Peptides against a protein of PDB entry 2Q3Z. Designs and how they scored, part 77

Target 1, 272 residues: chain A of PDB entry 2Q3Z
Amino acid sequence: YVLTQQGFIYQGSAKFIKNIPWNFGQFEDGILDICLILLDVNPKFLKNAGRDCSRRSSPVYVGRVVSGMVNCNDDQGVLLGRWDNNYGDGVSPMSWIGSVDILRRWKNHGCQRVKYGQCWVFAAVACTVLRCLGIPTRVVTNYNSAHDQNSNLLIEYFRNEFGEIQGDKSEMIWNFHCWVESWMTRPDLQPGYEGWQALDPTPQEKSEGTYCCGPVPVRAIKEGDLSTKYDAPFVFAEVNADVVDWIQQDDGSVHKSINRSLIVGLKISTKS
Target 2, 254 residues: chain A of PDB entry 2Q3Z as posed
Amino acid sequence: YVLTQQGFIYQGSAKFIKNIPWNFGQFQDGILDICLILLDVNPKFLKNAGRDCSRRSSPVYVGRVGSGMVNCNDDQGVLLGRWDNNYGDGVSPMSWIGSVDILRRWKNHGCQRVKYGQCWVFAAVACTVLRCLGIPTRVVTNYNSAHDSNLLIEYFRNSEMIWNFHCWVESWMTRPDLQPGYEGWQALDPTPQEKSEGTYCCGPVPVRAIKEGDLSTKYDAPFVFAEVNADVVDWIQKSINRSLIVGLKISTKS

## One batch from the design tools (peptide; made by RFdiffusion4, then SolubleMPNN)

Design b2_p15_3_s2 (from b2_p15_3, 10 letters changed)
Fold by OpenDDE base, seed 5:
Structure b2_p15_3_s2 (fold): chain B 272 residues (1-272), chain A 15 residues (1-15)
Amino acid sequence: as target 1 above (272 residues)
Amino acid sequence: KIYYDNGLKKLVLEQ
């Protein structure tokens, strides 16, 4: 999980699983220096360098910083996300084959955001950075992954009688979503939450005012302990949210569509 | 209709 530089990222759908080869390259020349630059341009360092540096011995702290800095939201982060298939002014997310080129481009262009990334690109870059910093990390793919915006553990769709989705379409389900899991102890929590921690660098929702997510114990998610830091309800919803379809009639009445065959969440973890 | 989309593939799940 630390030493492996070549791997695979799972994609596709639950019924048709695909994978792509990926060069993480955490030990290639200059990558460590780039990771240190990433830490040194983070908002917490810029606000108070001494405090930030003193906390870098904590993988919990570092993991949270990295999850925020891999995306360019709110800071001088690495990647700009785009999902509309208009990539002519940058690099298509589908064309990347490794993290090294992305990180080098970011650094060589004065820490300007790299265009473009999607979930697996964000996850892969985060995996490279965390491994480079000595934190055991793997990429995780979750099929039928929910994006819950209001933390109610539900994905709700409103449809008219013709099946057309009404209102805000902000909540969605990805055919697949990627994030990372990092191995660390959690001295900030009660005993028993050591082990794999979920971190999500894709800018989906703000956590404490920043587009970052985690770390949260995988065990807490499995056991439904949503009180654990960080972002347990959001990560739980990615894997376990219920989908509710509503049919709105012309008279304003709402009826629940019953029994969706699709279940949110099918997680596949990579191995070292 | 319910959709899945990640830029790689879009799936229509329900009508």
Scores: peptide ipSAE 0.029, ipTM 0.681, DockQ to the pose 0.057; fails the geometry check
Fold by OpenDDE base, seed 4:
Parts: sequence; C-alpha cells; structure tokens
Structure b2_p15_3_s2 (fold): chain B 272 residues (1-272), chain A 15 residues (1-15)
Amino acid sequence: as target 1 above (272 residues)
Amino acid sequence: KIYYDNGLKKLVLEQ
C-alpha cells in the first residue's frame, strides 16, 4: 500500500468491471518534493504555517488536506475536474496513465491546476501523494456510486410516464466512482475506528466549507455510525443510499417505480 | 450540475 508504484484502477460498471493500469510512481524523482509543495500551498499553511506544519504528523490532518488539495477547488490544488466531454483545452481525464505526469505538470506550471481530472484521476493522485507521505493508501472503486447532495441518504429520480428522467438530476448514481482509503489511527475519535479511512478528493460536496471528504472510518460506514467525522453521511450514501424512482403521471400523481431495482454500492478495494 | 455522462463515466439510470 506504500511500496507499490504500479497498479490497477477499476472502472466500468458492476456488470462489466474493467480496469486500467496506473503508475502511481510515489518514489519517482521529485515526487516527494511535489507532495511537500502541495502541503506548503494548502490554505491552512497559508493561514498559519507553524500550526499547519505542527499538524503534519497526523495522518488524519494530512489526509484531509490532501483530499482538498488534489482538487483545485478552493485552493491551488492539483486537478481541475471536468465532466462535460469538452477537454480540448487540456488533457482528457481518460488520457492519463499515471500520477507522476500530473504532479509534475502541476509543479512545473507554478502549481497551476492541471486540466483535467475525474474521480479515478483524483483518487489516483491522492493515492500517490498519500503514499509518498508514508500513509498506506489504496484506490477504491465503488460501482453504482451515489452522490447525495441533500444529505438525506436517498437518491430520488423523477420520471414521466414515458420513463424520461425529469428535473435537474441534482442527485445521481454513477456507474462507478473512485476514492481512496488510507490506513491510520483515529485518536480524534472514540476507540475502535483505527484502520482504513475513506478519503474522497473528487470535488463532489463541500465539507466544512472546502471541497474535501474524509477521513472517515470504513468501520463507521459499515456500521452505519454517521456521527463520526469526517463526512460519514456523504460517504455512507455513496455506498448505501436508497434509490427512489418516482413516476410522475400527467395528473400530477407520483408513484414509486417497481420496474427498476438499483442497488447502490459495490465497493472494490485493491490489494495494493 | 457539473457532472455529465461520458464514454466512461455514466449515470446509472440513463443506461
């Protein structure tokens, strides 16, 4: 989880699982230095360098910082996310084959955001950074991954009588989503939550005002303990949200669809 | 919404 530089990232769908090779490259030349730069440009460092540095011994703290800094939202982070298939002014997220090039580009361009990333790219870069910083980390793929925007643990869709999805699709279920899990103790929590912690660097929702997510104990998610910091409800929803598919009739009536059974969450963790 | 379907990433309900 720290030593492996080559790996695979799972993609595709629950029914058709795919993978791509990925070069994490945490030990390649200059990567550690780039990771340290990443820490040195984070908002907390800029606000109070001494305090930030004093907390870098905490994988909880560092993990959360990295989660926020891998995306460029709110800060000088590494990657700009884009999901609209318009990548002409950058690099398509699908083109990346490793984290090293991304990190080097970021640094070499004065810590300017790299265009572009999506979930697996964010996750992979985060994995590289965290591994580089000595935190055991793996990329996780969750199939049928929910994005709960309103924190109700439900994904609700509305369809017309013809089955066409209505509304703005504020909430969604992706065929897959990637994040990372890092191994750490949680002295900031009650005993028993040491182990794998979920961190999501994809800028999906703000956590305490910043596009970051986690760390949250995987155990807490499994046990449904949504009170644990950080972002337990959101991560829980990614893997456990209930889906309600509504059919809206012309008369204004709304009925639950019985034709579609969608199970949120099929998490695959890598062995390295 | 800033998230859209592409060749790799897709909304499950639209599949």
Scores: peptide ipSAE 0.195, ipTM 0.801, DockQ to the pose 0.049; fails the geometry check
Fold by OpenDDE base, seed 1:
Structure b2_p15_3_s2 (fold): chain B 272 residues (1-272), chain A 15 residues (1-15)
Amino acid sequence: as target 1 above (272 residues)
Amino acid sequence: KIYYDNGLKKLVLEQ
């Protein structure tokens, strides 16, 4: 999980799983230097360099910083996300074939945000950076991935009597979503939470004021320990949210659908 | 709304 430079990222849907080849390239020339630059331009370093540097021995701290810095929200991060299919002023997220070009572009343009990324691009770049920094990391794909915006562990949506989805769809379920899992100890938690930690660099929700997510023990998610830092409820919801399908009738009455149940979450971890 | 269907990334609820 540190030595492999080429791998696959899983995409598609639960019913039709696909993959693309990806060059993580963590050992290519100059990539480590770029990762160090990423750390040196993070908001915590700019605020207090000594404090930031003193904490870089902690993979928990570094993982959280990287999660925030892979996206350009709130900082001089690497990638700008875009999901509206208008990529003419940059590079389509679907055109990337590796992390190296992205990181080099970022550095060579004075740490200006690279246009554009989506979840698998964010995850792949984070994977590269974390591997460069000596943290065993893998990309994870979750099919039928929920985005809970109100922290109630529910995805609620409304349909009319014809089955048509209503509203702005603020809460959503994606066909797939990607993030990373990193192997680390958790001395900041109770015993037993060492191992794989979920980190999500896609800017979905703010955590402590910054668009970042994790690390949170995969074990905590599996066992439903939502008090575990960081961001356990959000990550839990991505893989376990309950879906409520409301049907609104012409008279304004609303009832839960008894004929449809959408199941959230089918997580696939990469093996190489 | 910041997310859209681009053919690769799709909202399951719209399927």
Scores: peptide ipSAE 0.240, ipTM 0.815, DockQ to the pose 0.048
Fold by OpenDDE base, seed 2:
Structure b2_p15_3_s2 (fold): chain B 272 residues (1-272), chain A 15 residues (1-15)
Amino acid sequence: as target 1 above (272 residues)
Amino acid sequence: KIYYDNGLKKLVLEQ
């Protein structure tokens, strides 16, 4: 998990699982220096360098910082996400074959955001950075991954009587989503939550005002302990949200649709 | 039906 520099990232769909090779390259020349730069440009360091540095011995703290800094939302982070298939002014997320080039580009351009990333790119870069910093980390793929936008643990679709989706904003389910799991102790939690911690660097929802997610114990998610910091409800929803499809009638009545049941979540952890 | 929102890899339910 720390020493492996080459691996695979799972993609596709639950029915058609695919994988791509990925060079994490955490021990390639200059990568550690870039990871340290990443820490030194994080908002917490810029706000109070002494406080930030004093906390870097905590993998919980570092993990959360990395989760926020891998995306460029709200900071000088590494990657700009884009999903609309318009990548002409950058690099297609599908073109990346490793983390090293991304990190080097970021650093070489004065910590300017790299265009572009999607979930597996975010996850892979986070994995590289965390491994580089000595935190055992693996990329995780979750198929039919829910994005709960209103913190109700539901993915809700609203339709009119003709079956047309209502509203411009609907909650969504990804065919797949990637994040990372890092091994660490959790002295900030009750005993028993040491082990794998989920961290999601894809900018989906803000946590404490920043686009970051985790760390949250995988055990807590498995056991349904949604009170566990950080971001347990969101991560729980990613892997196990309920899907509700509503039909709104002209008379204002709302009924559950007799539609195909969609199962959220099929998590695959890498053996790397 | 379940379909993908092209480009966004979003699953959308269609009746």
Scores: peptide ipSAE 0.024, ipTM 0.675, DockQ to the pose 0.063; fails the geometry check

Design b2_p15_3_s3 (from b2_p15_3, 9 letters changed)
Fold by OpenDDE base, seed 2:
Structure b2_p15_3_s3 (fold): chain B 272 residues (1-272), chain A 15 residues (1-15)
Amino acid sequence: as target 1 above (272 residues)
Amino acid sequence: KILFDNGLKKLVLTQ
């Protein structure tokens, strides 16, 4: 989880699992320096360098910073996410084969956001950075991954009598989603939450005003302890959200659809 | 129902 520089990232769907090779390259020349630059351009450092530096011994703090800085939302972060298949002014997320080129491009262009990333790219870069910083980290893939936008642990769809989806189509389920798990102690939590912590660098929802997610103990998610910082409800929903399909009749009545509820969540962790 | 397909990652809704 620290020493492995090459690995695989799982993709596809629950029924059709795929993988791609990925070069994490955490020990390649200059990568550690780039990771340090990433820390030095983070908003917390810019706001109060002394305070930021004093907290860099905490993997909890560093993990949260990295989660925010891997995406370029809110800061001088590494990657710009894009999902609309319009990548002509950059690099297609599907074309990346490793984290090293991404990080080098970011640095070489004055910490300008690299175009473009999607979840596995965000996760892989985060994995590289965290490993560089001495935090054991692995990429995780979750199939049928829910994106809960209203913090109700539900993915709700409203349909009219004709089965057409009504309203804001903001809530979604990804065929797969990737994030990272990092091994760390949690002195900021009650005993027993040491171990794997979920961190999600894909800009999906804001946490305390920043597009970041975690760290949250995997154990807390497994046990349903949604009070555990950081972002337990969101991560829990990614893996356990209930899907509710509503049919709204012309009279305004709402009925649950008999349609098969998609099973949210099938997590695969890398062994390498 | 697949609402969006950009290759490897797809936006999926319940059918």
Scores: peptide ipSAE 0.027, ipTM 0.689, DockQ to the pose 0.053
Fold by OpenDDE base, seed 4:
Structure b2_p15_3_s3 (fold): chain B 272 residues (1-272), chain A 15 residues (1-15)
Amino acid sequence: as target 1 above (272 residues)
Amino acid sequence: KILFDNGLKKLVLTQ
């Protein structure tokens, strides 16, 4: 989880699992230095360098910082996310084969955001950075991954009697989503939450005003302890949200469909 | 139902 520089990232769908090789390259020349630069340009450092540095011994703190800094939202972070297939002014997320080139580009261009990333790219870069910093980390893929935007643990769709999707389509399920899990103690929590912590660097929702997510104990998610910081409800929803398919009839009546064709969550954790 | 598909990532809605 620290030493492996080459690995695979799982993609595709629950029924048709795919993978790509990925060079994490956490021990390649200059990568650690870039990771330190990443820390030194984070908003917390810029606000209070001494305080930030004093907290870098905490993998909880560092993990959260990295989660935020891997995306360029709200800061001088590494990657700009884009999902609309308009990648002409950058690099297609699908073109990356490793974290090293991304990090080097970021640094070499004055910490300018690299175009572009999607979930597995964010996750992979985060994995590299965290490993560089000595935090055991693995990329996780979750199939049928829910993106709950209103913190109700539901993914709701509305359809008319003809099956046409109605209303706001903000709530979504990805065929797959990637994030990372890092091994750390949680002295900031009650005993028992040490171990794997979920961190999500893909800018999906703001956490305490910043596009970051976690760390949250995998155990907390598994046990449904949604009060556990950070971002337990969101991460829980990614893997456990209920999908509600509402049918609105012509008379305005709404009822739940019995169609459960989609089941949220099938998490695969890598061994390397 | 697929709402978005970039060939790798896709948004999925219930059927």
Scores: peptide ipSAE 0.139, ipTM 0.792, DockQ to the pose 0.053
Fold by OpenDDE base, seed 5:
Parts: sequence; C-alpha cells; structure tokens
Structure b2_p15_3_s3 (fold): chain B 272 residues (1-272), chain A 15 residues (1-15)
Amino acid sequence: as target 1 above (272 residues)
Amino acid sequence: KILFDNGLKKLVLTQ
C-alpha cells in the first residue's frame, strides 16, 4: 500500500466492471517535494504555519488536509472537477494514465489548478500523495446496484406529475464513485477504530466549511456508528442508501413510488 | 427503473 507504484483503478458499473492502468509514481523524482509543497500551500499553513507543522505528525490531520487540497475548491488545490463533457480548454479526465503528470503540471504552473479531474482522478492523486507521505493508502471504487436490503439512511427524491425530479440536483447517484482508504491509528476516538479510514477528495459536500471528507473509520461505517468523526453520515450514504421516490400529485398529496429502489454499494479496492 | 446516462456517471431513478 506504500511501495507499489503501478496499479489499476476500477470503473464502469457493477454489471460491467472495467479497469484502467494507473501510475501512482509516489517514488518518482520530485514527487515528494511536490507533496510537501501541497502541504505548505494549504489554508491551515497559510493561517498559522507553526500550528500546521506541529500537527503534521498526525496522519488524521494530514489525511484531512490532503482530502481538501487534492481538489482546488476553497484553496490552491491540485485538480478542478468537471463533468459536463466540455474539456477543450484542458485535459479530459478520461485521458489521464497516472498521478505524476498531474502533480508535475500543478507544481510547474505555480500551483495552479489542473484541468480536469473526476472522482477516480481525485482519488488516484490523493493515493499518490498519501503514499508519498508514508501513509498506507488504497483507491476504492464503489458501484451502485439495486438490492432488496434494508439500509439506515434514506435518499428521498420528489417528482412532479411529469416525472421531473424536484429538488437539489446535487443529490445525484453515481453509477460508480472512487475515494481512498488510509491505514492509521485514531487516538482522537475511542479504542477500536484504528485501521482503514475513508477519505474522499472529490468536492461534493463541505465539511467544517471546506470541500473535504474524512478520515472516518471504515469500521464505524460498517457498524453504522454515524456519530464518529469525520463525516460518517456522508460516507455511509455513499456506500449504502435507500432511495425513495415520492410523487407529488396536483392536490399536493405525496405518495411513495410503487417501485422502491435500494442502492447498495459494491466496494472494490486496488488490492482486493 | 435505474437509467444510466450515456457517457455520464449519473444514475437516474425512473418509474
């Protein structure tokens, strides 16, 4: 999880799993220096360098910083996300074959955001950075599939009489999503939550005012302990959610759709 | 019914 520089990232769907080769390249020349620059341009360092540096011995702290800095939201982060298929002014997310080129481009252009990334690109770059910093890390792909299993969280969609979804379009369900898991102790939590921690560098929701996510113990997610920091409810919903479609009638009445779909994640690691 | 948008990662639930 630290020494391997070549791997595969899983994509596609639960029914049609695809993989792409990826060069993580955490030991290539200059990559460690770039990772250190990433830490030195983070908002917490800029606010108070001494405090930030004093906390870099904590993989919990560093993991959270990296999850925020891999995306360029709120800071001088590495990647700009784009999903609208208009990539003419940059590099298509689908064309990347490794993290090294992305990180070198970022550094060589004065820490300007690289265009463009999507979830697997964000995850792969985060994996490279965390491995470079000595934190055992793997990329995780979650595929959404319909299953007849009860989950604890509900994602509710409202539709009008025309079948149009009413609500925040940000509540999208992805056919697949990628993030990272890092191995660390959790001295900030009760005993038993050491091990794999989920981190999500794709800018989806703000955590404490910044587009970052985690670390949260994979065990806490598995056991449904949603009170565990950081961002347990969000990560739980990424892997297991009940989807309820509501139909609003002309009279204002709301009825559940006849076809209730349950979304259950199939999780695949780069070292499964 | 779950629909996948062509070329997009969007999952759309339809009746």
Scores: peptide ipSAE 0.021, ipTM 0.630, DockQ to the pose 0.060; fails the geometry check
Fold by OpenDDE base, seed 1:
Parts: C-alpha cells; sequence; structure tokens
Structure b2_p15_3_s3 (fold): chain B 272 residues (1-272), chain A 15 residues (1-15)
C-alpha cells in the first residue's frame, strides 16, 4: 500500500467492469518534493504556517489537506475537473496513464491547475501523494455511486408524466466513482475506528467550506454511524443511498414510481 | 439503465 508504484484502476460499470493500468510513481525522482510543495501551498499553511506544520505528523490532518489540494477548487490545487467532453485546451482525463506527469506539470507550471481530471484521476493523484507521505493508501471504485446533494441520504429522480427525467432537479448516480482509502489511527474519535479511512478528492460537496471529503472510518460507514467526522453522511450516501423516483403530473401531484428502484453501491477496494 | 462509454463517468438512470 506504500511500495507499489504500478497498478490498476477499476472503471466501467457493475455489469461490465473494466480497468486501466496506472503508474502511481510515488518513488520517482522529484515526486516527494512536489508533494511537500503541495503541503506548503495549502490554505492552512498560508494562514498559519507554524500551526499547519505542527499538525503534519497527523495522517488525519494530512489526509484532509491532500483531499482538498488534489482538486484546484478553493486553492492552488493540482487538478481541474471537467466532464463535458470539451478538453481541447488541455489533456483529456482519459489520456492520463499515471500520476507522475500530472504532478510534474503542476509543479513545473508554478502550481497552476492541470487540465483535466475526473474521479479516477483525482483518486490516483491523491493515492500517489498519500503514499509518498508514508500513508498506506489504495484506490477504491464504487459502482452505481450516488451523489447526495442535500444530505437526506436519498437520491431523488423527478419525471414528468411521460417518464422524462428532469435533470436539473435530479440527483446523480454515476456508473462508477473513485476515491481513496487510507490506513490510520483515529485518536480524534472513539476507540475502534482505526483502520481504513475514506477520502474523496473529487470536488463534489464542500466540507467545512472547502471541496474536500474525509477522512471517515470505513467501519463507521459500514455500521451506519453517521456522527463520525468527517463527512460520514455524504460517504454513506455514495454507497448506500436510497433511490426514489417521483412522477410529477400535470395537475401538480407527485407520486412514487412503481418501477424497481436502482441499487446504489458496489464497492471494490484494491491494492493495485 | 447504466450509461457508459470508453471509460467515461456516466449518469445511471432509473427505469
Amino acid sequence: as target 1 above (272 residues)
Amino acid sequence: KILFDNGLKKLVLTQ
């Protein structure tokens, strides 16, 4: 979980699982230095360098910083996300074959955001950085992955009487989503939550004002303890949200569809 | 229905 430099990232769908090779490259020349630069340009360091540096011995703290800094939202982070198939002014997310080129581009361009990333790219770069910093980390793929936008643990689809989905009002379920799990103790929580912690660097929802997610104990998610920091409800919903299909009639009435609900979540955790 | 093509992240639509 810290020594493997080459691996695979799982993609596709639950019925058609695919994978791509990925070079994490955490031991390649200059990568550690780039990871340290990433820490030194984070908002918490800029606000109070002494406080930030004093907390870097905590994998909980570092994990949360990395989750925020892998995306360029809110800061001088590494990657700009894009999902609209318009990548002409950068590199297509599908073109990347490893984290090393991304990190080197970021550093060599004065910590300017790299175009472009999607979930597996964010996750893979986070995995590289965390491994480089000595935190055991693996990429996770979740099929039929939900994005709960209103913290109600539901994914709600709205349709008209003809069955057409109203996209602007519908919450998201993706064929797959990637994030990372890191191994750490949780002295900030009650006993028993040491082990794998979920971290999601893809900018989806803000946590304490920043596009970051986690760390949250995988155990807490499994047991449904949503009171644990950080971001337990959001991560729980990614893997366990209930799906509700609403039919909106012309008279303004709304009723639940009789159709079979989509099953959210099929998580695959792999070392490589 | 699951929507996917060439490794892209796609929206899964209920039926």
Scores: peptide ipSAE 0.075, ipTM 0.744, DockQ to the pose 0.049

Design b2_p15_3_s4 (from b2_p15_3, 8 letters changed)
Fold by OpenDDE base, seed 5:
Structure b2_p15_3_s4 (fold): chain B 272 residues (1-272), chain A 15 residues (1-15)
Amino acid sequence: as target 1 above (272 residues)
Amino acid sequence: TIYFDNGLKKLALTQ
């Protein structure tokens, strides 16, 4: 989880699983220096360098910083996300084959955001950075991954009498979503939550005012302990939300239906 | 029908 530099990232759908080769390259020349620059430009360092540096011995703290800094939301982070298929002014997310080129581009252009990333690109870069910093990390793919925006553990769709989806479509299910899991102790929690921790660098929701997510114990998610920091309800929903259709009939009545035909979440982790 | 897409492929979900 630290030594391997080459691996695969799973993509596609639950029914049609795909994979791509990926060069994580955490030991390639200059990559460690770039990871240290990433830490030195984070908002917490800029606010109070001494306090930030004093906390860098904590993989919990560092993991949370990296989760926020891999995306360029709120800070001088590495990647700009884009999903609208308009990539002409940058590099298509589908074109990347490794983290090294992305990190070098970011550093060489004065820590300007690299265009463009999507979930697997964010996850892969985070994996490289965390491994480079000595934190055992793996990329995780979750098929039928829910994005819950209101923390109710439901993905809600509204339909008119014609079956057309109405309202905000921001709450959705991805065919797949990628994040990372890192191995660390959790001295900030009750005993038993050491081990794999979920971290999500894709800018989906704000946590404590910043687009970051985790670390949260995988055990807490599995056991449904949603009080566990950080961001347990959000991560739990990614793998276990219910899908609800709100259907307004011609008479104005509203019917609630939970879609049981779709199972949210099929998680696959890799050793590289 | 609900469609979701992560840039590579759209899937249709039905009840």
Scores: peptide ipSAE 0.026, ipTM 0.683, DockQ to the pose 0.055
Fold by OpenDDE base, seed 2:
Structure b2_p15_3_s4 (fold): chain B 272 residues (1-272), chain A 15 residues (1-15)
Amino acid sequence: as target 1 above (272 residues)
Amino acid sequence: TIYFDNGLKKLALTQ
């Protein structure tokens, strides 16, 4: 349950990119040990340690495990997501300055979920963990674009007359979203899908019963190959979805909200 | 999609 608060607090349009310094700290003392603990408390290890350990040589497997374990959904994962600005019983997602403190807190509190994270916190922690485990990883931020009308995927939001999202509040319109890309081979896929793989540790949708996402080849997303595991349709929607906001009236009539068609556009800016 | 090199993070998702 991603608690969507009804209030669209537009913090920063695509025009107002704020960069926050972040210490990934993948080389700090004890962080690798914490990453190993993270693996050892994952549901797959608890279910069958031998099988889990035998697969830890696969960055595909490890990436998927980490994606699931960075969030505390379904497991003893690291972070609890919260988006309702009620952070009094924890740490505001906006106050974090690095992954190290989060990981240390998690470990020091007996692998209890750290309060709280949002997408960039999840992504940053995942990035740290994956790097510690020897997987080249970077944080990726996608900004919502209001202008690209030509996306084939529609994210439909139904709202009541009061602007409250009706239905599964799982579909959130983000002004931006962060995930990670990890470099790995994909021996489990057809040739050509090696390279950057998208992984999303933010608990948004369940993949095979767990709040995890990926790895999915960035190439597959670019090419529109939605059959590619893992979670290609979801990641594709994250990067290239038209958001249609529907207002449902009490009479059952549905009206398209003209003002809120947010299009999630792929502007990949690679700094050279 | 913007790729962040080491150390850059973007601020909060608003519901």
Scores: peptide ipSAE 0.020, ipTM 0.598, DockQ to the pose 0.029; fails the geometry check
Fold by OpenDDE base, seed 4:
Structure b2_p15_3_s4 (fold): chain B 272 residues (1-272), chain A 15 residues (1-15)
Amino acid sequence: as target 1 above (272 residues)
Amino acid sequence: TIYFDNGLKKLALTQ
């Protein structure tokens, strides 16, 4: 989880799993230096360098920083996310074959955000950075991954009387979503939460005012301990949210559909 | 039909 530079990222759907080869390249020349630059431009460092540096021995702290800094939301982070298929002024997320080029571009352009990323790109870059920093990390793909936007542990779809999905009101389930899991102790938590921690660098929701997510113990998610920092409810929802299908009538009335809820988190695929 | 999105395409799922 630290030494492997080449790998695969799983994509596609639960029924039709696909993968792409990915060069994580955490040991390629200059990559570690770029990772250190990433730390040195993070908002916490800029606010108080001494405090930030003093906390870099904590994989919990570093993991959270990296989660935030891999995306360019709120900071000088690495990647700008885009999902509208308009990539003409950058690089299509599908074009990337490794983290190295992304990180080098970011650094070489004065820490200017690289266009563009999506979940697997964010996850892969985060994986590279975390591995560079000595944190065992793997990319995880969750199929039928929920994006809970209102922290209610429900993914709510709205349909009109014709069955058409109201996209402006509906929450989202990704056919797949990628994040990372990092191995670390959790001295900031009660005993037993050491091990794999979920971190999500894709800018989906803000955590404590920043687009970052985790670390949260995978165990906590599995056991339903939603009080566990960080962002347990959100991550829990990604893998376990219930889906509610609402039907809105022409009169504005809304009622719950009798349709079977979609299964969220059908498969989780990790590095083989 | 509910649509799943990977950011590139939506998949229609029938329930």
Scores: peptide ipSAE 0.025, ipTM 0.677, DockQ to the pose 0.057; fails the geometry check
Fold by OpenDDE base, seed 3:
Structure b2_p15_3_s4 (fold): chain B 272 residues (1-272), chain A 15 residues (1-15)
Amino acid sequence: as target 1 above (272 residues)
Amino acid sequence: TIYFDNGLKKLALTQ
C-alpha cells in the first residue's frame, strides 16, 4: 500500500466491472517535492504556517489537507473536475494513465489547476500523495455510489406519472465512485477506530466549508456510527443510502414507488 | 477511450 507504484483502478458498473492500469509513481523523481509543495500552498499553511507545520505529524490532519488539495475547489489544488464530456481545452479524464504527469503539470504551471479530473483521477492522485507522505493508502471503488446532497441519508427521485424524472437537481447515484482509504491511528477518537480511514478528494460536498471529506473510520461506516469525525453521514450515504422514488400525479398527489432493483453500494478495495 | 456515464438517474440504473 506504500511501495506499489503501479496498480489498477476499478470502473464501469456493478454488472460490467472494468479496470484501468494506473501508475501512481510515488517514488519517481521530484514527486515527493511536489507533494511537499502541495502542503505548503494549502489554505491552513497560508493562514498559519507554524500551526500547519506542527500538525503535519498527524496522518489525520495531513489526510484531510490532501483530500482538500487534490481538488482545486477553494484553494490552489491540483485538479479541476468536469463531467459534461467537454474536455477540448484540457485533457480528458479518461486519458490519464498515472498521477505523475498530473502532479508535474500542476507544479510546472505554478500550481495552477490541471484540467480535467473525475473521481478515479482525484482518488489516484490522492493515493499517490498520501503514499509519498508515508501513509498507507489504497484506491477504493464503490458501485452504485450515492451522492447525498442534503444529509438525510436518502436519495430521492421525483417522477411524473409517465416515469420521467423531474428537475435537473435530483440527487445522484454514480454508476461508480472512487475514493481512498488510508491506514492510520485515530487518537482523536475513542479506542477501536484505528485502521482504514475513508478520504474522498472528489469535490462533492463541503465539509466545514471546504470541499474535502474524511478521514472517517471504515469501521464506523460499517457499524453505522455516524457521530464519528469526519463526514461519517456523507460517506455512510455513499455506501448505504436509502433510495426513495416519488411519483407525482397531475392532481398533485405524491406516492412512493417501490423499486427494489437498485441497491446502493458495492465497495471493492484494490489489492495493488 | 472508454466513456463512463457517472451520475446516473435511478431510471437509468434500473434498466
Scores: peptide ipSAE 0.023, ipTM 0.652, DockQ to the pose 0.043

